# Designs tried in a protein design run: peptides against a protein of PDB entry 7K3S. Part 18

Target 1, 60 residues: chain A of PDB entry 7K3S
Amino acid sequence: MEELSGKPLSYAEKEKLKEKLAFLKKEYSRTLARLQRAKRAEKAKNSKKAIEDGVPQPEA

## One batch from the design tools (peptide; made by RFdiffusion4, then SolubleMPNN)

Design b2_p13_2_s1 (from b2_p13_2, 7 letters changed)
Fold by OpenDDE base, seed 1:
Order: sequence, then C-alpha cells, then structure tokens
Structure b2_p13_2_s1 (fold): chain B 60 residues (1-60), chain A 13 residues (1-13)
Amino acid sequence: as target 1 above (60 residues)
Amino acid sequence: ELEELRRRREEEE
C-alpha cells in the first residue's frame, strides 16, 4: 500500500475536502439528471420519426 | 488543490 506521503491533514483540511466532495456529488447528480433527460429526449425524437415512417415500435 | 491546503497549513505554523 503506498502510504500517502505527507503530514496528516488537519481538521480544517478534512472539512474542506468534505465540502469539495459534497459539491462534486451535487454536480455529478445534476450532470447525470441532464444526461438522463437528454437520452429520454433522443428516444422520444427517434420514436416520433419511427411512427411517422410507419415502423411499429418495439415495446420497451 | 490538496497541496495548496498543505502549503497554507505550513504558512500558518
């Protein structure tokens, strides 16, 4: 196991890392929700075209 | 970023 070379983090440094981790988790969740909306919107565009082209949709 | 936090601690000691 590579020992993380350096002095042990202070309480204040650990709290700053927790704040950063909480921020990154929030931004990840926002990005994931945006990606899921984009994928649903793409599927809905493709389904509208396939209905217009008379192709039966495979049930999901 | 982690190194900047370490550096700031070393400047306060």
Scores: peptide ipSAE 0.170, ipTM 0.759, DockQ to the pose 0.008
Fold by OpenDDE base, seed 3:
Structure b2_p13_2_s1 (fold): chain B 60 residues (1-60), chain A 13 residues (1-13)
Amino acid sequence: as target 1 above (60 residues)
Amino acid sequence: ELEELRRRREEEE
């Protein structure tokens, strides 16, 4: 565990940590939204397969 | 960038 026993962060270091935290929160939200879309798409594929196995689609 | 900020602080002491 890096002990937080370092000298107090400068204003610039604090702002840079805020920027990094904002970036990480954005990437987390983006990844979560991708995961949620993937889960919805998987559920939609599984429901489509259950419908297609019950109805012969005309080959176009 | 954080390491550069640390280095600049160490050069000012």
Scores: peptide ipSAE 0.156, ipTM 0.749, DockQ to the pose 0.008
Fold by OpenDDE base, seed 5:
Structure b2_p13_2_s1 (fold): chain B 60 residues (1-60), chain A 13 residues (1-13)
Amino acid sequence: as target 1 above (60 residues)
Amino acid sequence: ELEELRRRREEEE
């Protein structure tokens, strides 16, 4: 059993962990925003198809 | 990276 040597992380190690967490949160937010845009785009495509199938062309 | 920082600290003691 590796004793998790309960040595308090240095200030520098804590800041490095905060930077890693900030990076991961940023990448998560970017991915989530991309997923939400994709879901909205699919809804908009489905709504456009429903409008094109529902307009009788005026016979000239 | 974190394990390398721990190992380096253990080598300096």
Scores: peptide ipSAE 0.135, ipTM 0.721, DockQ to the pose 0.007
Fold by OpenDDE base, seed 4:
Structure b2_p13_2_s1 (fold): chain B 60 residues (1-60), chain A 13 residues (1-13)
Amino acid sequence: as target 1 above (60 residues)
Amino acid sequence: ELEELRRRREEEE
């Protein structure tokens, strides 16, 4: 067992790591929400196209 | 920034 006997991080170093983790979690959640919106928009476009290709467009 | 904090700690020992 390699004891991870790395010297205990100072209070300031721990707070800085918490801030970096909070930032990364926020950016991950933002990116995931963008991806989910993009996938929903793609599905909605594909469903509209399938309806349009199946209904004779009224000649204008 | 994290590497700089490690370096400063190693310089204080």
Scores: peptide ipSAE 0.143, ipTM 0.735, DockQ to the pose 0.008; fails the geometry check

Design b2_p13_2_s2 (from b2_p13_2, 7 letters changed)
Fold by OpenDDE base, seed 2:
Structure b2_p13_2_s2 (fold): chain B 60 residues (1-60), chain A 13 residues (1-13)
Amino acid sequence: as target 1 above (60 residues)
Amino acid sequence: EAERARREREERE
């Protein structure tokens, strides 16, 4: 068993890691919300295109 | 306050 004998992180290093983790979680959530909005917009475009291709133009 | 006091103890060791 390789002891992960990493020096115990100082309090200041632990707080910097918590701040970095909070920042990364915020940016992940922001990116995920953008992706979900993009997927909804794509589905709405595909549904609109399927309705437009499915209406036979009445021959005048 | 308790977390500040814990930090001040850890800086003296």
Scores: peptide ipSAE 0.105, ipTM 0.733, DockQ to the pose 0.007
Fold by OpenDDE base, seed 5:
Parts: structure tokens; C-alpha cells; sequence
Structure b2_p13_2_s2 (fold): chain B 60 residues (1-60), chain A 13 residues (1-13)
């Protein structure tokens, strides 16, 4: 296990790690945006259902 | 940046 802890990463290995990190950040941001849209769509559906069911919306 | 990394390797050998 000691041979991996001491060798400075080559330029190519550092760039490959930066690319992996950039990819993971992009996928995280995409997933987060999807989750936020889903939560907004759920609230909008619940608000539409509350209007249809004759429940007075709490005035915001 | 790649050339700087090459020089830093060549100074350590």
C-alpha cells in the first residue's frame, strides 16, 4: 500500500483527475436542478389540486 | 504548464 502515497501524480494524471472532478460536478448540478424542478412541480400540482378541491389557498 | 511540469521532473532526476 505504500507505493501509491508518495509518487507525485504526472501532469496527465492530474488533468484526468480534473476532468473526472468537472464531470462529477456537472452531474451533481444536473441532478440537483432536476430535484429542485421536481419539488417545484409537486408544489404547483398540490396548489392546483387545492384550488380544484375548493380549499382556500393561504394568501402568501 | 506541461513544460513547467517537465522541467520540474528533469531538475529532480
Amino acid sequence: as target 1 above (60 residues)
Amino acid sequence: EAERARREREERE
Scores: peptide ipSAE 0.112, ipTM 0.749, DockQ to the pose 0.007
Fold by OpenDDE base, seed 4:
Structure b2_p13_2_s2 (fold): chain B 60 residues (1-60), chain A 13 residues (1-13)
Amino acid sequence: as target 1 above (60 residues)
Amino acid sequence: EAERARREREERE
């Protein structure tokens, strides 16, 4: 097995790694945005439930 | 950086 651990990466290998890193950063940002939307939706549901349980129905 | 990398390829051909 050639020990690739000491060979400097070629320019083409460095560019391929930069492209892969840019892709992974984009997917991370998409996942983070989904998580933030889910947390906001949960907070909004809990606030609606607290209003619904706290308003006495007007007796007719 | 990209121009330096082009020269480094031309030196290997």
Scores: peptide ipSAE 0.112, ipTM 0.753, DockQ to the pose 0.007
Fold by OpenDDE base, seed 3:
Structure b2_p13_2_s2 (fold): chain B 60 residues (1-60), chain A 13 residues (1-13)
Amino acid sequence: as target 1 above (60 residues)
Amino acid sequence: EAERARREREERE
């Protein structure tokens, strides 16, 4: 197995990568929560519009 | 410590 790991990362480089990974995981979770809220808000807008327009919404 | 333990495994294969 050619380890595609080039020069061994220093301790400081590994910690910097762990910090970046923790940041990216946090931003991913924040973005996912925003997306889920947006989808819920869209469903709630579409349901309000469906009640106003008298049109049956397809269950997604 | 975890890096020393990894290197000690890699040197035994």
Scores: peptide ipSAE 0.082, ipTM 0.672, DockQ to the pose 0.007

Design b2_p13_2_s3 (from b2_p13_2, 9 letters changed)
Fold by OpenDDE base, seed 5:
Structure b2_p13_2_s3 (fold): chain B 60 residues (1-60), chain A 13 residues (1-13)
Amino acid sequence: as target 1 above (60 residues)
Amino acid sequence: ELKELRERRRKEE
């Protein structure tokens, strides 16, 4: 049994971990927002193709 | 390590 009797993290070590977690959350949110924009842009491109293929050109 | 993480935050604002 590994003794998880690790010394209680100092206030400075806890603040370091909070700073790391806040950075990772920011990067995750940026990446997620980029992915969601890409998926919406792909859906919008597919919807435009479906409209262009469905308009009969008026023969003049 | 802590200084580098703070500098990265300042460059992204």
Scores: peptide ipSAE 0.131, ipTM 0.721, DockQ to the pose 0.016
Fold by OpenDDE base, seed 4:
Structure b2_p13_2_s3 (fold): chain B 60 residues (1-60), chain A 13 residues (1-13)
Amino acid sequence: as target 1 above (60 residues)
Amino acid sequence: ELKELRERRRKEE
């Protein structure tokens, strides 16, 4: 049985992993915020359209 | 990157 006790990562390798994880967390949060904004904008458009289709536009 | 760093170290031993 080869013990998958992979050699302990050096301090420098651990710091490089922390930096990559911090970057990925930032990009995830940015993408999630964009998705949530898009969903809110879509809901606001659909509600505005439902009001516009249900109220007779005042003839100008 | 991390795989390549491990592979380099494995070739130097």
Scores: peptide ipSAE 0.138, ipTM 0.698, DockQ to the pose 0.008
Fold by OpenDDE base, seed 3:
Structure b2_p13_2_s3 (fold): chain B 60 residues (1-60), chain A 13 residues (1-13)
Amino acid sequence: as target 1 above (60 residues)
Amino acid sequence: ELKELRERRRKEE
């Protein structure tokens, strides 16, 4: 087990952790936005099916 | 990268 060496992080290590945290936050936000779009698309598909089963669409 | 920072520190000790 690498003991969490209670050594204070250098400035460079802190900046690198900030960069990693910023990257992870960006990827989280991107993934959350994908999930939200997928849920909206699913709701829109289910609402379209409910409309198509209730109203004969004129074939264009 | 974090591993490389730790490895650099281990070479400086």
Scores: peptide ipSAE 0.166, ipTM 0.741, DockQ to the pose 0.008
Fold by OpenDDE base, seed 2:
Order: sequence, then structure tokens, then C-alpha cells
Structure b2_p13_2_s3 (fold): chain B 60 residues (1-60), chain A 13 residues (1-13)
Amino acid sequence: as target 1 above (60 residues)
Amino acid sequence: ELKELRERRRKEE
């Protein structure tokens, strides 16, 4: 008999799940901040290339 | 960790 999912989690199990959720939220926020910095750096590189390829170098 | 907690509970029954 698969008693799938009927026992209430103990207090200690609920606290461990809260700690894991807090850790996962922190790692998610850190990863999002890295991704946002990478996207800004990529946009800045693409805008700098578009300016450099658009200026005819004066022949000296 | 979460799997190990479930496996401990399954061995104590």
C-alpha cells in the first residue's frame, strides 16, 4: 500500500525545509544578479562595437 | 539531504 503523502511534517522537518528554501532563494538571487550584470556587459560591448565600426578612421 | 531524511523515516517504521 503506497501511503503517498499523508503524514504531517514534524516541526524539525518544517524548519529544515524553511532553511533550504531560504538558501535556494539566496542562490537564485545571486545567480540573477550575475545574469543581469552579464546582460548589461554584453549590451555595453555591442553598443561599443556599433560606435567603433561606424566612425571612419581619418587617414593620416 | 531531503531524500536521506525520507529514507531515515522509512527505516524507523
Scores: peptide ipSAE 0.152, ipTM 0.708, DockQ to the pose 0.008

Design b2_p13_2_s4 (from b2_p13_2, 7 letters changed)
Fold by OpenDDE base, seed 3:
Structure b2_p13_2_s4 (fold): chain B 60 residues (1-60), chain A 13 residues (1-13)
Amino acid sequence: as target 1 above (60 residues)
Amino acid sequence: ELKKKREELEKKE
């Protein structure tokens, strides 16, 4: 049984880790929102192209 | 350092 008796993290070290985790969660959420927006924009472009290929453009 | 990075990210919103 390997005792995971790693030195108890100080209060300051725990707060610093919480701060790092909050930062990483914010950056992850921002990146995920950007990826989801890009995927929605790609689907919207593909849907517009599928509608445009089905409607004769009125010649101007 | 991390406090400055947080503030820099808040200014870019």
Scores: peptide ipSAE 0.047, ipTM 0.546, DockQ to the pose 0.020
Fold by OpenDDE base, seed 1:
Structure b2_p13_2_s4 (fold): chain B 60 residues (1-60), chain A 13 residues (1-13)
Amino acid sequence: as target 1 above (60 residues)
Amino acid sequence: ELKKKREELEKKE
């Protein structure tokens, strides 16, 4: 068992890690919101195509 | 440093 005798993180190092984690959580939530918006936009495009493919052309 | 990097990434959107 290698004792990871890593020096205890200073208060300043812990606060810096909390700030990094808060930033990464913000970027993750933004990325998820973009992905959800993209999925909604694709669903809205597919509903327009389903209406256009479901109209029998009037015979001329 | 991290505050500046946060502000720079927020300004690029």
Scores: peptide ipSAE 0.047, ipTM 0.552, DockQ to the pose 0.019; fails the geometry check
Fold by OpenDDE base, seed 4:
Structure b2_p13_2_s4 (fold): chain B 60 residues (1-60), chain A 13 residues (1-13)
Amino acid sequence: as target 1 above (60 residues)
Amino acid sequence: ELKKKREELEKKE
């Protein structure tokens, strides 16, 4: 059992950690929004390709 | 006060 006997963080150190955590949460949310947009774009490409391969072009 | 300082840092990026 390693005692988590870390010296109690000062008020300033706790605020700095809260700022880092807020930044990381913002970057996570931005990355997640990009990933969700990419997944929607792939679904839209696959639906267009299924329509293009399924309609015989009328040769007139 | 802490909310205003965070919004000010977000405007400088």
Scores: peptide ipSAE 0.041, ipTM 0.566, DockQ to the pose 0.015
Fold by OpenDDE base, seed 2:
Structure b2_p13_2_s4 (fold): chain B 60 residues (1-60), chain A 13 residues (1-13)
Amino acid sequence: as target 1 above (60 residues)
Amino acid sequence: ELKKKREELEKKE
């Protein structure tokens, strides 16, 4: 078992990692919001197609 | 580098 006794991270390395994590969390949230918007838009397109394909115009 | 990536993403909003 190689103990991952990685040298204790310096204060500056810990702050860089915190900044990187905050950045990655922001990007994840932005990407997730875009994905949720895209899924809502796709569901709205599929519901519109179901309404257009579901009206037999009665030609009188 | 991380500061530059933050500024590049702020400009894409």
Scores: peptide ipSAE 0.048, ipTM 0.545, DockQ to the pose 0.020

Design b2_p13_3_s1
Fold by OpenDDE base, seed 2:
Structure b2_p13_3_s1 (fold): chain B 60 residues (1-60), chain A 13 residues (1-13)
Amino acid sequence: as target 1 above (60 residues)
Amino acid sequence: KEEEEEREKIAEE
């Protein structure tokens, strides 16, 4: 068993890790919102194309 | 301000 005998993180190292985690959560949320917008835009384009090509839309 | 500059530096790394 490799003892992960990591020296106890200093107060400053813990705050830096909290900031890094807050940043990563913000960027994750931003990326997820972009992905969700892209998926909605793709679905809207595919629906517009299916109407233009005369393909009956599947009833919801 | 310093906390925001450190977050920006972490964003560029």
Scores: peptide ipSAE 0.109, ipTM 0.754, DockQ to the pose 0.015
Fold by OpenDDE base, seed 3:
Structure b2_p13_3_s1 (fold): chain B 60 residues (1-60), chain A 13 residues (1-13)
Amino acid sequence: as target 1 above (60 residues)
Amino acid sequence: KEEEEEREKIAEE
């Protein structure tokens, strides 16, 4: 049934959309935290390489 | 609990 594009959503439909939105916000935040961790790990690798290539190891 | 189970079910669909 095509819901006529002008009917207000029921209370139950609105709550179901709020739950979907809450879930999507949680997964977005989780994915963003993973991406930020990956970017920090990449910067830490690049900084370690720049130190290893730029500092003569003191011969022991 | 029911709202959390509905959120999990929406995540699996």
Scores: peptide ipSAE 0.121, ipTM 0.753, DockQ to the pose 0.014
Fold by OpenDDE base, seed 1:
Structure b2_p13_3_s1 (fold): chain B 60 residues (1-60), chain A 13 residues (1-13)
Amino acid sequence: as target 1 above (60 residues)
Amino acid sequence: KEEEEEREKIAEE
């Protein structure tokens, strides 16, 4: 089972791994942007509800 | 074109 770990990747296999890595970095960045947008939207909903419920916002 | 099509196939997996 050790003979599969020692072959140098071909040029084509290395390029395919670079493309997979570029794709994964893009999807990671997209997911982070979605998460940040969701957190901002949740904060904006909670602030609107706190204003409607008459709770004084702590002045910054 | 082939590099872009391979990226699209990786996006659909």
Scores: peptide ipSAE 0.114, ipTM 0.752, DockQ to the pose 0.014
Fold by OpenDDE base, seed 4:
Structure b2_p13_3_s1 (fold): chain B 60 residues (1-60), chain A 13 residues (1-13)
Amino acid sequence: as target 1 above (60 residues)
Amino acid sequence: KEEEEEREKIAEE
């Protein structure tokens, strides 16, 4: 059993982990914004299809 | 500046 008696992280190791966490939060927010944009685009496509199937084209 | 460059390196890995 290697004792994972975790030596207390140095100040520098803690700052590096804060930077990694800040980066991961930024990437999460970017991905969430992309997902929300995709869901809005899908809803807009479904609304266009409902108008196209529901309006009889006036025969010219 | 150095903190921002290290965040960019972690972004490309």
Scores: peptide ipSAE 0.108, ipTM 0.751, DockQ to the pose 0.014

Design b2_p13_3_s2
Fold by OpenDDE base, seed 2:
Structure b2_p13_3_s2 (fold): chain B 60 residues (1-60), chain A 13 residues (1-13)
Amino acid sequence: as target 1 above (60 residues)
Amino acid sequence: EKEEEERRRLAEK
């Protein structure tokens, strides 16, 4: 267990960590938007299939 | 330039 008792991060190391965090937040938001689009597309697919199968959709 | 190169290296991992 390397103790995180490390030297105080330099200004340059802190800026690199801020940049990396901004990148990770952007990729998270992109992935979340893709997941939400996929879930909406799946709900729309299941809705179309329920109409084709003559099953009354539960009113949401 | 260096900031964009690091962002590119992080996108390839």
Scores: peptide ipSAE 0.119, ipTM 0.746, DockQ to the pose 0.015
Fold by OpenDDE base, seed 4:
Structure b2_p13_3_s2 (fold): chain B 60 residues (1-60), chain A 13 residues (1-13)
Amino acid sequence: as target 1 above (60 residues)
Amino acid sequence: EKEEEERRRLAEK
């Protein structure tokens, strides 16, 4: 078992990693919000198409 | 300032 006993990260290296993690969490949240918006837009398109095709949509 | 510039560099990669 190679000991992952790397030298303890300095205070500055730990702060830099916290900043990277905060950035990645922000980009994840933005991507998730875009995905949720796209999923809602596809449902709204399918609803309009079903009205055009004369098929009653199941109300959820 | 320096923290925001580093966040911007991480956004372009």
Scores: peptide ipSAE 0.114, ipTM 0.748, DockQ to the pose 0.015
Fold by OpenDDE base, seed 5:
Structure b2_p13_3_s2 (fold): chain B 60 residues (1-60), chain A 13 residues (1-13)
Amino acid sequence: as target 1 above (60 residues)
Amino acid sequence: EKEEEERRRLAEK
């Protein structure tokens, strides 16, 4: 059990934590954007397939 | 060094 004794984080440790946080936020945004693109591409494929299958698109 | 390696390894996925 390494001491959770509240030694104030050094400037370097704080900057390191900020950098880790910035990295994690960037990767989260990247994965979210990938998911959103995948969902849009699925909708676009389903609409194209509905046109090809002669199914009248529900106007929505 | 080890932190940059973790960043690189996560960026490649």
Scores: peptide ipSAE 0.102, ipTM 0.722, DockQ to the pose 0.017
Fold by OpenDDE base, seed 3:
Structure b2_p13_3_s2 (fold): chain B 60 residues (1-60), chain A 13 residues (1-13)
Amino acid sequence: as target 1 above (60 residues)
Amino acid sequence: EKEEEERRRLAEK
């Protein structure tokens, strides 16, 4: 049972935590944007395939 | 400088 007996974080420790949080928020937003792009690309592929499956390919 | 080193160390994890 580690008592998080709240030693007031020094100003430097608070700033270091803010920097870590800012970095993590940036990496989270980058990863989220990548995931959202991938999901949009997948939806666009699935919609193209659904349109292509509905168009009789002219046999060559 | 120290803030950039900490950012690099966090990016390598």
Scores: peptide ipSAE 0.117, ipTM 0.745, DockQ to the pose 0.014

Design b2_p13_3_s3
Fold by OpenDDE base, seed 1:
Structure b2_p13_3_s3 (fold): chain B 60 residues (1-60), chain A 13 residues (1-13)
Amino acid sequence: as target 1 above (60 residues)
Amino acid sequence: DEEEREREELAKR
């Protein structure tokens, strides 16, 4: 465990942290978009099954 | 850095 004893981060360390943060934000957004697409696809499958099972769709 | 190379490969996909 390097004791990060009180030294201000260098310019290079700050830029490396900004790059890491930008990467993690991109991957988070990509994963969130996949999750939202999966939830929409599940809703669409459940609606299709309800039609096939003769359950009246609630009119929108 | 190996961790930087893995991040770059993941960013290209």
Scores: peptide ipSAE 0.073, ipTM 0.698, DockQ to the pose 0.016
Fold by OpenDDE base, seed 2:
Structure b2_p13_3_s3 (fold): chain B 60 residues (1-60), chain A 13 residues (1-13)
Amino acid sequence: as target 1 above (60 residues)
Amino acid sequence: DEEEREREELAKR
């Protein structure tokens, strides 16, 4: 295991890490928005199915 | 850079 010897990262390495972090934050936000859309679509599907099956939805 | 190519492929999805 190469110990991450606590050598200060170069300016170029720090900028590369900042870019990678910005990219990962963008992809996280995109994935989270997709997940939230899917959960809303699932709730809407379950609501339609409960109406079709004649089951009273509990008012939330 | 292989890591740059992976970032570009992820950005296209």
Scores: peptide ipSAE 0.071, ipTM 0.700, DockQ to the pose 0.017
Fold by OpenDDE base, seed 4:
Structure b2_p13_3_s3 (fold): chain B 60 residues (1-60), chain A 13 residues (1-13)
Amino acid sequence: as target 1 above (60 residues)
Amino acid sequence: DEEEREREELAKR
């Protein structure tokens, strides 16, 4: 059992770590929103291709 | 602060 004998972080060091964590959470949420948008766009393309490849246009 | 500049650069990429 290596004792995590780290000196207790100062108030300033704790606030700095909270700010870094808030930033990383924001960037994670942005990346997740981009990924979800991309997945929705791919589903919308695949549904359009299934209609275009599955309906023989009646040549009039 | 240098740390605020690094945060802004990471947010623009």
Scores: peptide ipSAE 0.068, ipTM 0.697, DockQ to the pose 0.017
Fold by OpenDDE base, seed 3:
Structure b2_p13_3_s3 (fold): chain B 60 residues (1-60), chain A 13 residues (1-13)
Amino acid sequence: as target 1 above (60 residues)
Amino acid sequence: DEEEREREELAKR
């Protein structure tokens, strides 16, 4: 059993780790929201193309 | 702190 007896983190080190974790959670949420928006936009484009491919283009 | 500046720059990009 490897004792995880790492030196007890100081109060300042714990707060710094909380700030790093809060930042990483924010960037994760931003990236996830961007990915979800991109997937929704792709699905909307594919649905629009499926509707447009079903309408006979009036020959010019 | 230099690490705080790097975090703010990443947040602004």
Scores: peptide ipSAE 0.071, ipTM 0.699, DockQ to the pose 0.016

Design b2_p13_3_s4
Fold by OpenDDE base, seed 5:
Structure b2_p13_3_s4 (fold): chain B 60 residues (1-60), chain A 13 residues (1-13)
Amino acid sequence: as target 1 above (60 residues)
Amino acid sequence: EEEEKKRLELAEK
C-alpha cells in the first residue's frame, strides 16, 4: 500500500484550495441555473406547440 | 470570473 504520506498542506495551500473550491461551486451554481432556465424554456415551447396542434380550425 | 481565474493561475507560478 503506497503510503500517501503527502506532506500536510500548508495554511496557504489549504486557503488556495478553499478559494478554488468556492469559485468552482459558484460556477457550478451559475451553470445549473442556466440549465434549469433552458429546460423551462424548452417545456414552455413544447406546451405552446401542443396547444397549437390541439385547436381544430373551424371550417368557415 | 476571468480575473479570479487569472489570480488563481498566477498563484500557481
Scores: peptide ipSAE 0.134, ipTM 0.774, DockQ to the pose 0.012; fails the geometry check
Fold by OpenDDE base, seed 4:
Structure b2_p13_3_s4 (fold): chain B 60 residues (1-60), chain A 13 residues (1-13)
Amino acid sequence: as target 1 above (60 residues)
Amino acid sequence: EEEEKKRLELAEK
């Protein structure tokens, strides 16, 4: 069993990892907001198409 | 934001 007893991270290494984690959380929230806008835009397009095609909209 | 990304990427080399 290779001891994955990696040396304890220095204070500087821990702060660098916290900065990376904060950045990744920010990018995640931005991507999630883009996905939510895309889903709303898709619903709005489907609603317009259903009116144009005379098809009753599925209640979602 | 892009500058912070570039700073983090440079610190991984």
Scores: peptide ipSAE 0.127, ipTM 0.772, DockQ to the pose 0.014; fails the geometry check
Fold by OpenDDE base, seed 2:
Structure b2_p13_3_s4 (fold): chain B 60 residues (1-60), chain A 13 residues (1-13)
Amino acid sequence: as target 1 above (60 residues)
Amino acid sequence: EEEEKKRLELAEK
């Protein structure tokens, strides 16, 4: 693997890096949305369970 | 998405 540490990136390498960055940003946003949905679903399950168990929910 | 990931991985070989 040539040490690219001192050479200006070619046009093709820059475009490839832009495409990789766009892909990674999309995957990050998708993963974040899944995590946020999971946290909301967990909160909703815990609230439903605490109502079913007759335990007062601490007001947030 | 998986196809784009595969395209990027193939371009690294």
Scores: peptide ipSAE 0.142, ipTM 0.773, DockQ to the pose 0.013; fails the geometry check
Fold by OpenDDE base, seed 3:
Structure b2_p13_3_s4 (fold): chain B 60 residues (1-60), chain A 13 residues (1-13)
Amino acid sequence: as target 1 above (60 residues)
Amino acid sequence: EEEEKKRLELAEK
């Protein structure tokens, strides 16, 4: 067991950690939204190409 | 956003 025998975080250190956590959550959400948009865009391109090429899309 | 990231990085030094 690592003893959490660290000095209690000051109010300022706690607020800084909250700000950092809020920032990281925002960046995570933005990256996830970009990834989901990219996946949808690739699916839409592949579906358009398959309609054009007359090839049945495998339902994944 | 980049400025906030730089501010957080500077505050870790």
Scores: peptide ipSAE 0.133, ipTM 0.774, DockQ to the pose 0.013

